# Peptides against a protein of PDB entry 5FRP, part 144

Target 1, 225 residues: chain A of PDB entry 5FRP
Amino acid sequence: VEWTESIPQIIATREDISKELNQALAKTFIDSDPRVRRTSVMIFNKVPVTEIWKNITNKAIYTSLLHLAREKHKEVRELCINTMAKFYSNSLNEIERTYQNKEIWEIIDTIPSTLYNLYYINDLNINEQVDSVIFEYLLPFEPDNDKRVHRLLTVLSHFDKKAFTSFFAFNARQIKISFAISKYIDFSKFLNNQESMSSSQGPIVMNKYNQTLQWLASGLSDSTK

## One batch from the design tools (peptide; made by RFdiffusion4, then SolubleMPNN)

Design b2_p23_7_s4 (from b2_p23_7, 14 letters changed)
Fold by OpenDDE base, seed 3:
Structure b2_p23_7_s4 (fold): chain B 225 residues (1-225), chain A 23 residues (1-23)
Amino acid sequence: as target 1 above (225 residues)
Amino acid sequence: DEIEEMKNKTPLEEFNEIVEKLE
């Protein structure tokens, strides 16, 4: 009887503790110390997605996570971008949409838009990272056409206008990159042939080769900075 | 009294205290 009476109190206490924990955790995401913010983001990497959805119920935590994608501290920002992309993908794969988690899903569903909006910062490092997480987590290779289309539609379903624009620009860039790579290969093959290199076309192809390389390189972040 | 003590704590300190109470 005492145990039964204590259970509601324990549950209530645990719920209260859970609430307090969530509130405290929410504060850590906005801490002035970047190390604290980093540690907070790392929770999403260390804890299974199912446990996160179960135990992190404060929507402010998820919102704050998304905001860190634009923070000034490079390490935290980069970690956040990777973390939120991965978390999005894992959530799509492992978390069912229910009435109870609807509010959290409303936030999580904005992750793709949040990421694509980072292109407007016009930073090569950020762009490269966003490119990477798109291919790795948002729109990964999927051999099943129906699954691939479904994922694409899911990603696009919550885009804002800017995200759509970025999406189209991204795709256009990928086509251009693919073309440039193809040309690079062709030019390289030509230049590796001694007979072709000695021809009147040799210098012309060499110039085009160099231009292609410069174009490709211009899209890459400076690894030294 | 506990509420006043929490007001002066950093978010990290608050978090750690809560975690310690859970363990």
Scores: peptide ipSAE 0.030, ipTM 0.370, DockQ to the pose 0.009
Fold by OpenDDE base, seed 4:
Structure b2_p23_7_s4 (fold): chain B 225 residues (1-225), chain A 23 residues (1-23)
Amino acid sequence: as target 1 above (225 residues)
Amino acid sequence: DEIEEMKNKTPLEEFNEIVEKLE
């Protein structure tokens, strides 16, 4: 753990990391100790993306990072999911595609697919996290239409079939959520009006309100777990 | 991995089930 914790500083201070160091680092991602794995993932958070790309040249490290998205240790998994999503976004923004880094990009370009494939696990906590990182890192809000479309196309261009399916399902769900929220607001307004509540429609709207709430709640993970 | 051993469903199926509950 202590050794791994020193890696960010080493990366920051050296122009190039030796092959041996890369190999050693690769091993830390598959270490039996979750603390070691966690620390390894944190390298991607602590070191600027440009320095990561420059110094971490062992493709196995990147592959292992992606693999940790499905690891058993919750904390490491969650950290990994956030980390890889952020790393993907940062890479798109800051790293030029060159012949030299092509092999790494081939791996990094699979991050969106990797994340969307997590929906097949059918775990509400994972789903929630994936939703979050999609909005935060993969497909962030972008007011510029051209940039937004470009990002979208970039993300989609490397999807496998399963990821596409997940993508469409995700979007469909979002539309429904939006609709439900809209209804919730409308119902809430109605229910807050005493005249409306006293009308024949009062009980009907109350019922719809409750149904809407139930539906919205059903899509949420248990925060206690 | 333990996570991969979880029951897999297509996201579309799952989401459709949720949507159907709303209707």
Scores: peptide ipSAE 0.032, ipTM 0.560, DockQ to the pose 0.052
Fold by OpenDDE base, seed 2:
Structure b2_p23_7_s4 (fold): chain B 225 residues (1-225), chain A 23 residues (1-23)
Amino acid sequence: as target 1 above (225 residues)
Amino acid sequence: DEIEEMKNKTPLEEFNEIVEKLE
């Protein structure tokens, strides 16, 4: 653990990391101790993306990072999901595609598929996290239409069939959520009017309001778990 | 330590089930 904690500083200060150091670092990602794995993932958060690409050349490290997205240890998994999404976004923004880094890009380009495939686990906590990183890192708000479309096409260009299915399901769900929220607002306005509540429509709208709330709540993870 | 439990249901199938509950 202590050794791994020193790695970010080494990577940030040294221009050439030896093959041996890369091999040693690769082993920390598959260590039996979740604390070691966590610390290893944190390297990608603490070190600038440009320095990571420059100094971490062992493909096994990147592959292992992606593998941790399915880690049973909750803290490591959650950290990994956030880290890999952010790393993907930063890489797209800051790293040029060259012949020399092609093999690493082949791995990094699978991050969107890796994340969207997590929806098949059917865990509400995982789903919520994946939703979050999609909005924050994969497909963030971009006012420039050309940039937005380019990012979208880049993300989609490496999707497997399962990721595409998840993508469409995600978008459909978002539309439905938007609709439900709109209805919630309408029903709330109606119920806030005493005259309307006293009408024959009062009980009907109240029922629809409750159904809408129940539906919205069913899609939320339990923050206490 | 990999979560191997992929449920047989696709995200789309789960979505459809949720939508059906709203109708």
Scores: peptide ipSAE 0.046, ipTM 0.591, DockQ to the pose 0.050
Fold by OpenDDE base, seed 5:
Structure b2_p23_7_s4 (fold): chain B 225 residues (1-225), chain A 23 residues (1-23)
Amino acid sequence: as target 1 above (225 residues)
Amino acid sequence: DEIEEMKNKTPLEEFNEIVEKLE
């Protein structure tokens, strides 16, 4: 753990990280101690993306990072999911595709698929986190249409079949959420009107209101769990 | 160890079922 904690400073200071150091670092990502794995993941958060690409050349490190997205330790997994999404976004923004870094890009380009495939775990907490990182890092709000489309195409260009399926399901859900919220508002207005509530439609709208609330709630993780 | 799938339904199937309930 202590050794791994020193790595960010070393990377930031030295341009010549040895092959041996990369090999040693690769081992920390698969360490049995979750604290070691956590510290290893944090390197990607503490070191500028440009320095990581320059100094971390062992592809096994990147592959191992992606694998941690499915590890059992909740804290490490959650950290990894956020880290890899952010790293992907930063890489797209700051790292040029070259012949020298092609092999690393081949791994990094799988991050979107890796994240979208997490929906198949069918865990509400994981789903919520994946939703969050999609909006924050993978497909962030971009007012420039050309940039937005380019980013979208980049993300989609490396999808596997499962990721595409999840992508479509995700978007369908988002549309439905928007619709449900709109209906919630309409039903609320109706129910708050005394004349409307006293009408024959009152009980029907009340039922629909409750169903809408239940549906909206079902998409959210229980904060107590 | 990898996390096993908690449910057998695909995301698409699950989402479609939820959507159908609201239509």
Scores: peptide ipSAE 0.035, ipTM 0.564, DockQ to the pose 0.056; fails the geometry check

Design b2_p23_8_s1 (from b2_p23_8, 9 letters changed)
Fold by OpenDDE base, seed 3:
Structure b2_p23_8_s1 (fold): chain B 225 residues (1-225), chain A 23 residues (1-23)
Amino acid sequence: as target 1 above (225 residues)
Amino acid sequence: DLPEKSQLELFNELVEEYEKKLE
């Protein structure tokens, strides 16, 4: 743990991270102690993306990082999911594709698929987290249409079949959620109008409102788990 | 690693979940 905690400082201060250091770092990602694994993931959060790409050249480290997205340890997994999504976004924005970093990019380009494949775990907490990182990092809000389309195409270009399926399912869900929210708003407005509530439609709308709420709530994770 | 559902199972579950809720 202590050694791993020193790595960010080493990376920041030394331009020549030795092959040996990379090998040692690779081992920390598969350490039996979740604290060590957590600390290893944090390197990607603490060190600038440009320095990571420059100094971490062992592809096994990146592969191991991606693997931690399926980690049983909740804290490590959650950290990893956020970290890899952010790292992907930062890499797209700041790292050029070169011959020298091609092998690393081949791994990094699988991050979207890795994330979308997490939907197959069918865990509400994981789903919510994946949803969040998709909107925050993978497909962030971009007012420029060309940039938005380019990012989308970049994300999709490396999808496996499973990721495509989950992507389409996710989009379908978003449409439905949007529709439900719209209905909820309309129902809420209706319910706030006393005259409308006293009408024959009042009970019907109330029922639909409750159904909509129940539906929306069912998609939310239990914060206690 | 956490277990994963099959693509078909997930798709079916998602479709079913959405179809039932839109009715």
Scores: peptide ipSAE 0.138, ipTM 0.699, DockQ to the pose 0.061; fails the geometry check
Fold by OpenDDE base, seed 2:
Structure b2_p23_8_s1 (fold): chain B 225 residues (1-225), chain A 23 residues (1-23)
Amino acid sequence: as target 1 above (225 residues)
Amino acid sequence: DLPEKSQLELFNELVEEYEKKLE
């Protein structure tokens, strides 16, 4: 653990990281101790993206990082998901595609698929986190239409079949949620009007209101877990 | 690793149920 904690400083200060250091770092990502794995993931958060690409050349490190997104240890998994999404976004913004880094880009380009495939775990907490990182890092709000479309096409261009399916499902869900929220607001306004509640439609709207609330709640993770 | 489940199928079922209840 102590050794791994020193790695960010080493990467930041040294221009040439030895093959041996890369090999040693690769081992920390698959360590049995979740604290070691966590510390390893944190390297990608603490070191600038340009320095990571320059100094971490062992493909196994990137592959292992992506694999941690599916591990059972909640803290490590959650950290990994956020880290890889952010790293992907930063890489797109700051790293040029060259012949020399092609092999690493082949791995990094799978991050969107890796994230969208997490929906198939069918865990509400994971789903919520994936939603969050998609909006924050993969497909952030971009006022420039050309940049927005380019980013979208970049993300989609490396999708596997499962990722495409989950992508469409995700978008469909957002539409349905938006619709449900709109209905909830309308129902709430109706219920707050005493004259409307006293009408024959009062009980009907109340029932629809409750159904809408139940549906919305079913998609939310338990914040206490 | 965490196992994969048919989340998409579950989602489709939820959407269908929602549509039926709002109708």
Scores: peptide ipSAE 0.112, ipTM 0.656, DockQ to the pose 0.057
Fold by OpenDDE base, seed 5:
Structure b2_p23_8_s1 (fold): chain B 225 residues (1-225), chain A 23 residues (1-23)
Amino acid sequence: as target 1 above (225 residues)
Amino acid sequence: DLPEKSQLELFNELVEEYEKKLE
C-alpha cells in the first residue's frame, strides 16, 4: 500500500518512468487487497491526464482499470467508474491522437461502452452512478452544438451492440423521467392552489400526484444500501 | 465480477417499464 501511494508522486515528478514501474503498477490493479486497488485507481485522479498518458504506457494498466468497473468491492468499483469516466473526458479534451498513443486510445475509446454495459448488471446503485457519470463526463452539457454533436459521435463511434442498446434504453428512460418530473411540478402547483384543491379535480390530481411520486421513487436507489 | 443480464432480459425489463408508464 505504501509503495502504491508513492506512485502518483513519482509519475508527477519523473519523466522517464521505467517499464518496470509500469509492470509493477499493473500488478497493483489486480492485487487481492482492495486498498491497493483503490490506491491504484486514485493515481488516475491525482495525476494530471497529460502526465498519465506520458508515463503510463503499459496497456494492461488501462485494461485493468476498465475491468475494475465490474468489481465486487463496492467502494473500488464506484471509484473506478467515476475515475474512468472523468479520465475519458479529460483525455478527449487534452490528449491528441497520435501514432504513438494509438494503442492506448483504442482502449480508452471503449470506456463509454464499458460504462453503458454496466446497465446489464441491473443494479440500481450502479445505474444511478452510470447515469451520473454520463451526464457529468461522457456527454456533458455543451452549449456549442458542433462540439456537442462531435462528442456524441465520438462516444457512439466505438459502441458495441450492447452499448447501443443500453444507450437507447437510457435515453428513452430519461425522456420518461423528464415527463414525470414535469407532471410532478404541475401537480405540485395544483396542490398548492387552494381553489384547485377544493374543486372536483382535487382528489383526482392527488391520486395522479401520488402515482407519479411512486414511479419516480421506484427508479431511485436506496442510498442506505 | 458481477453477473450481467442478457440483452434480451434487459430489453424486456425496459419495455415493461415503458408500458407501465404509458398507462
Scores: peptide ipSAE 0.130, ipTM 0.691, DockQ to the pose 0.062; fails the geometry check
Fold by OpenDDE base, seed 1:
Structure b2_p23_8_s1 (fold): chain B 225 residues (1-225), chain A 23 residues (1-23)
Amino acid sequence: as target 1 above (225 residues)
Amino acid sequence: DLPEKSQLELFNELVEEYEKKLE
């Protein structure tokens, strides 16, 4: 753990990380101690993306990082999911595609597929986290239409079949959620009107309102579990 | 690694969940 904690400083200060250091770092990502794995993931959060690309040249490190997204240890997994999504976004924004970094890009370009494939675990907490990182890092709000479309096409261009399926399912879910929210707003307005509540439609709307609330709530993870 | 559902299972579960909630 202590050794791994020193790595961010080393990467920041040295232009050339030795092959030996890269090999040692690769081993920390598969360490049996979750604290070591956590510290290893944190390197990607503490070190600027440009320095990571420059100094971490061992492909196994990137592959191992992506694999941790499916780890059983909750804290490490959650950290990894956020880290890889952010790293992907930063890489797209700051790292040019060159002949020298092509092999690393081949791995990094699989991050969107890796994230969308997490939906197949069918865990509500994981689903919520994946939703969050998609909106925050993978497909962020972009007012420029051309940039937005370009980002979308970039993400989709490296999808496997499973990722495409989950992507379409996710989008369908979003449409349904949006519709439910719209109904919730309409019901709330109706319920706030005393004249409407006293009408024959009052009880019907109340029932629909409750159903909508239950539906919305069922999609939320229990933070206490 | 955490277990994953098949593509078909996930699709069916999503469809069923949405159908039940729309009724």
Scores: peptide ipSAE 0.143, ipTM 0.701, DockQ to the pose 0.059; fails the geometry check

Design b2_p23_8_s2 (from b2_p23_8, 11 letters changed)
Fold by OpenDDE base, seed 3:
Structure b2_p23_8_s2 (fold): chain B 225 residues (1-225), chain A 23 residues (1-23)
Amino acid sequence: as target 1 above (225 residues)
Amino acid sequence: DLSKLTPLEEFNKLVEEYEKLLE
């Protein structure tokens, strides 16, 4: 029948169109106009992860996405960082590792390392964003110990040396923050007790409280930016 | 015709077509 004879041509045409679109999309990620780059990144936010994996077959698109994490344009960079972290998490949750998608996974598996390497830029705004996406997407809270460990091992399995170093530094910082917050709470409770505040320990605790606040505040980015 | 469009307009059109294709 006529329609059956046209099916192979239609499929072939669609594949060709898909290839052409992939090529065109790849070029948009390196466009000089940040608006174009932004729009390109937004595709990863608008299209379901399963459809992206199915239809975006040009590996250059994925590599270019990762590179945008270091671009100069702030808005595009920030969008990219959030997008790639979310995409990584969604991919881990929804995409099976197969022989066919191995090459793409090899790129996607570098996202954690890419993100942790951003700490070496030594920018407070970037650091805060990286912290945020790590807690939200890379290493989210997981009550199941086995799942949590598995996710952690997955994230670490493709780290470069610098990423490992930053990871350990980050963990050390988190421990300190946790400790500081705990002490802040203790100090606050102490200060809220009038009897304790009136004691000889009052001024000492107040000083420690202030120091703790200053330490916590020092890690914050400039709110004016 | 894409030739009559600005680069940004051309891009937007391509994106729209691409998104439609992915649906």
Scores: peptide ipSAE 0.036, ipTM 0.411, DockQ to the pose 0.011
Fold by OpenDDE base, seed 1:
Structure b2_p23_8_s2 (fold): chain B 225 residues (1-225), chain A 23 residues (1-23)
Amino acid sequence: as target 1 above (225 residues)
Amino acid sequence: DLSKLTPLEEFNKLVEEYEKLLE
């Protein structure tokens, strides 16, 4: 653990990390101690993305990072999911695609698929986390339509079949939520009208309004059950 | 039986009933 904690500093100070160091680092990602694995993942959070791409050249490190998204240890898994999503976003923004880094990009480009495939685990906590990182890092809100479309196309271009399926399911859920919100507004308008409330339909609409609120309050996670 | 529906399905059914009521 102690030597792994020194790695961020080493990466920051050295222009060329030895093959041996990369190999040693690769082993830490598969260490039996979750603390070691956690520390290894934290390297991707502590070191600038440009320095990581420059100094971490062992493909196994990136592959191992992605595999940790499905590990048993909750804390490490959650950290890994956030880390890889953020790393993906930062890489898209800051790293150019070159012939030299092509092999690493081939791995990094699978991060969206890796994340969307986590929906098949059918764990509510994981689903919520994946939703969060998708909106924060993979498909962030972008007011520029062209940039938004380009990002979307980039993400989709490397999807496997399972990722596409989960993506469409997720979008379908969003549409349904949007519809629910719209109906909530309609109910609210109806309830604010005194004439409508005094009608025979008033109590019925009130009941439906309450049910709608309850559904909305159950959160996005319940909609996936 | 609404108890067998997912929350979303229940909601959709509720909305459908509401729309019919307004019609």
Scores: peptide ipSAE 0.016, ipTM 0.354, DockQ to the pose 0.068
Fold by OpenDDE base, seed 4:
Structure b2_p23_8_s2 (fold): chain B 225 residues (1-225), chain A 23 residues (1-23)
Amino acid sequence: as target 1 above (225 residues)
Amino acid sequence: DLSKLTPLEEFNKLVEEYEKLLE
């Protein structure tokens, strides 16, 4: 653990990490001690993304990082999920795609799919975390439409079938919720208008309003758990 | 309880519920 903790400093001070060090680091990601694995993941948090890409050249390290998303140890898993999402985002922002780093990018490009596939574990805590990192790192709020679309397309371009399914399901849910909320607002406006309430449509709208509220309450309550 | 369902199951459940709402 102590040795692994020193790795960030080593990476920061050296232009290139030896092959042997990379190999040793790769082993730490699969160490039996979760503390070692945790520390290894933390390297990706403590070291700038540019330095990681420069110094960590063993693709097995990146593959192992992704694998830890399904780690049995909760703390390590949670850390890993956050780390890889952030690392992905930072990489997209700061690392150019070159011939030399192509192999690493091929792995990194699978991070979105890896994360979306975690939904199939059907664990509430994992789902919540995945939701969080998606909005924070993978598909962050971007006011620039072109950038937003570009990011989205980038993320989607490497999805496997399962990831697509998860993605669409998630988005479908959001769309429907948004639609329901919109209807709720419309109904509320209608109900607040006395003339409208006195019309033949009054009772109908009231009924729809109540149904909408019920639906929203049921759906949103689960999402907030 | 949508939280206990897979994404696809959640989707299907949501669709069903929403369709009922629209009837």
Scores: peptide ipSAE 0.006, ipTM 0.309, DockQ to the pose 0.095; fails the geometry check
Fold by OpenDDE base, seed 2:
Structure b2_p23_8_s2 (fold): chain B 225 residues (1-225), chain A 23 residues (1-23)
Amino acid sequence: as target 1 above (225 residues)
Amino acid sequence: DLSKLTPLEEFNKLVEEYEKLLE
């Protein structure tokens, strides 16, 4: 009987500890010491993505991580850029979209735009790093055409106008743009398949497709101007 | 005099606690 009464208290204590830990962790990302900020970013590299999503529930931590991409301290910035790109890719591969994690996904989905917007800083070193992480994590080589298209559409569907412009201007990989345009036909075929549309992923794919088309059209019109 | 942990030491402690929670 005594053991059963202690269980709710232990659970409550663990939840409280978790909340306090999240609050304390959020503060470390904005610490004045770049070494502290660096160590904070390293958590995302050391801890499995599934565990991060489970235990880091404070939105401010994710927002702060993204903000460090514009950090003045070179080492912290470079680490952050690599970390957020890798985290994005791993999240797409391993984390399901649910109602409970929707708010975090809204932040994570801005990572591609955040990275592409770094091109406007007009720094050669930053540009090279962004190119590298795009190739390695955002739009990696994938031999499966359907998977490649899905990844590309996912990345492009959350672009802001500036990111999309940067994508066309600085992404030397003409192959990916051509692929996106050429696979418009394949995606149209997919969307016309009733079985695919009736699946749980159907509406999500449709939305991503429409967003991608809108941005592609907008980007092409601007380039021809 | 519990020497106030430097922000880095405090963070390291927090990370250790976090890692334990993730175990």
Scores: peptide ipSAE 0.042, ipTM 0.425, DockQ to the pose 0.011

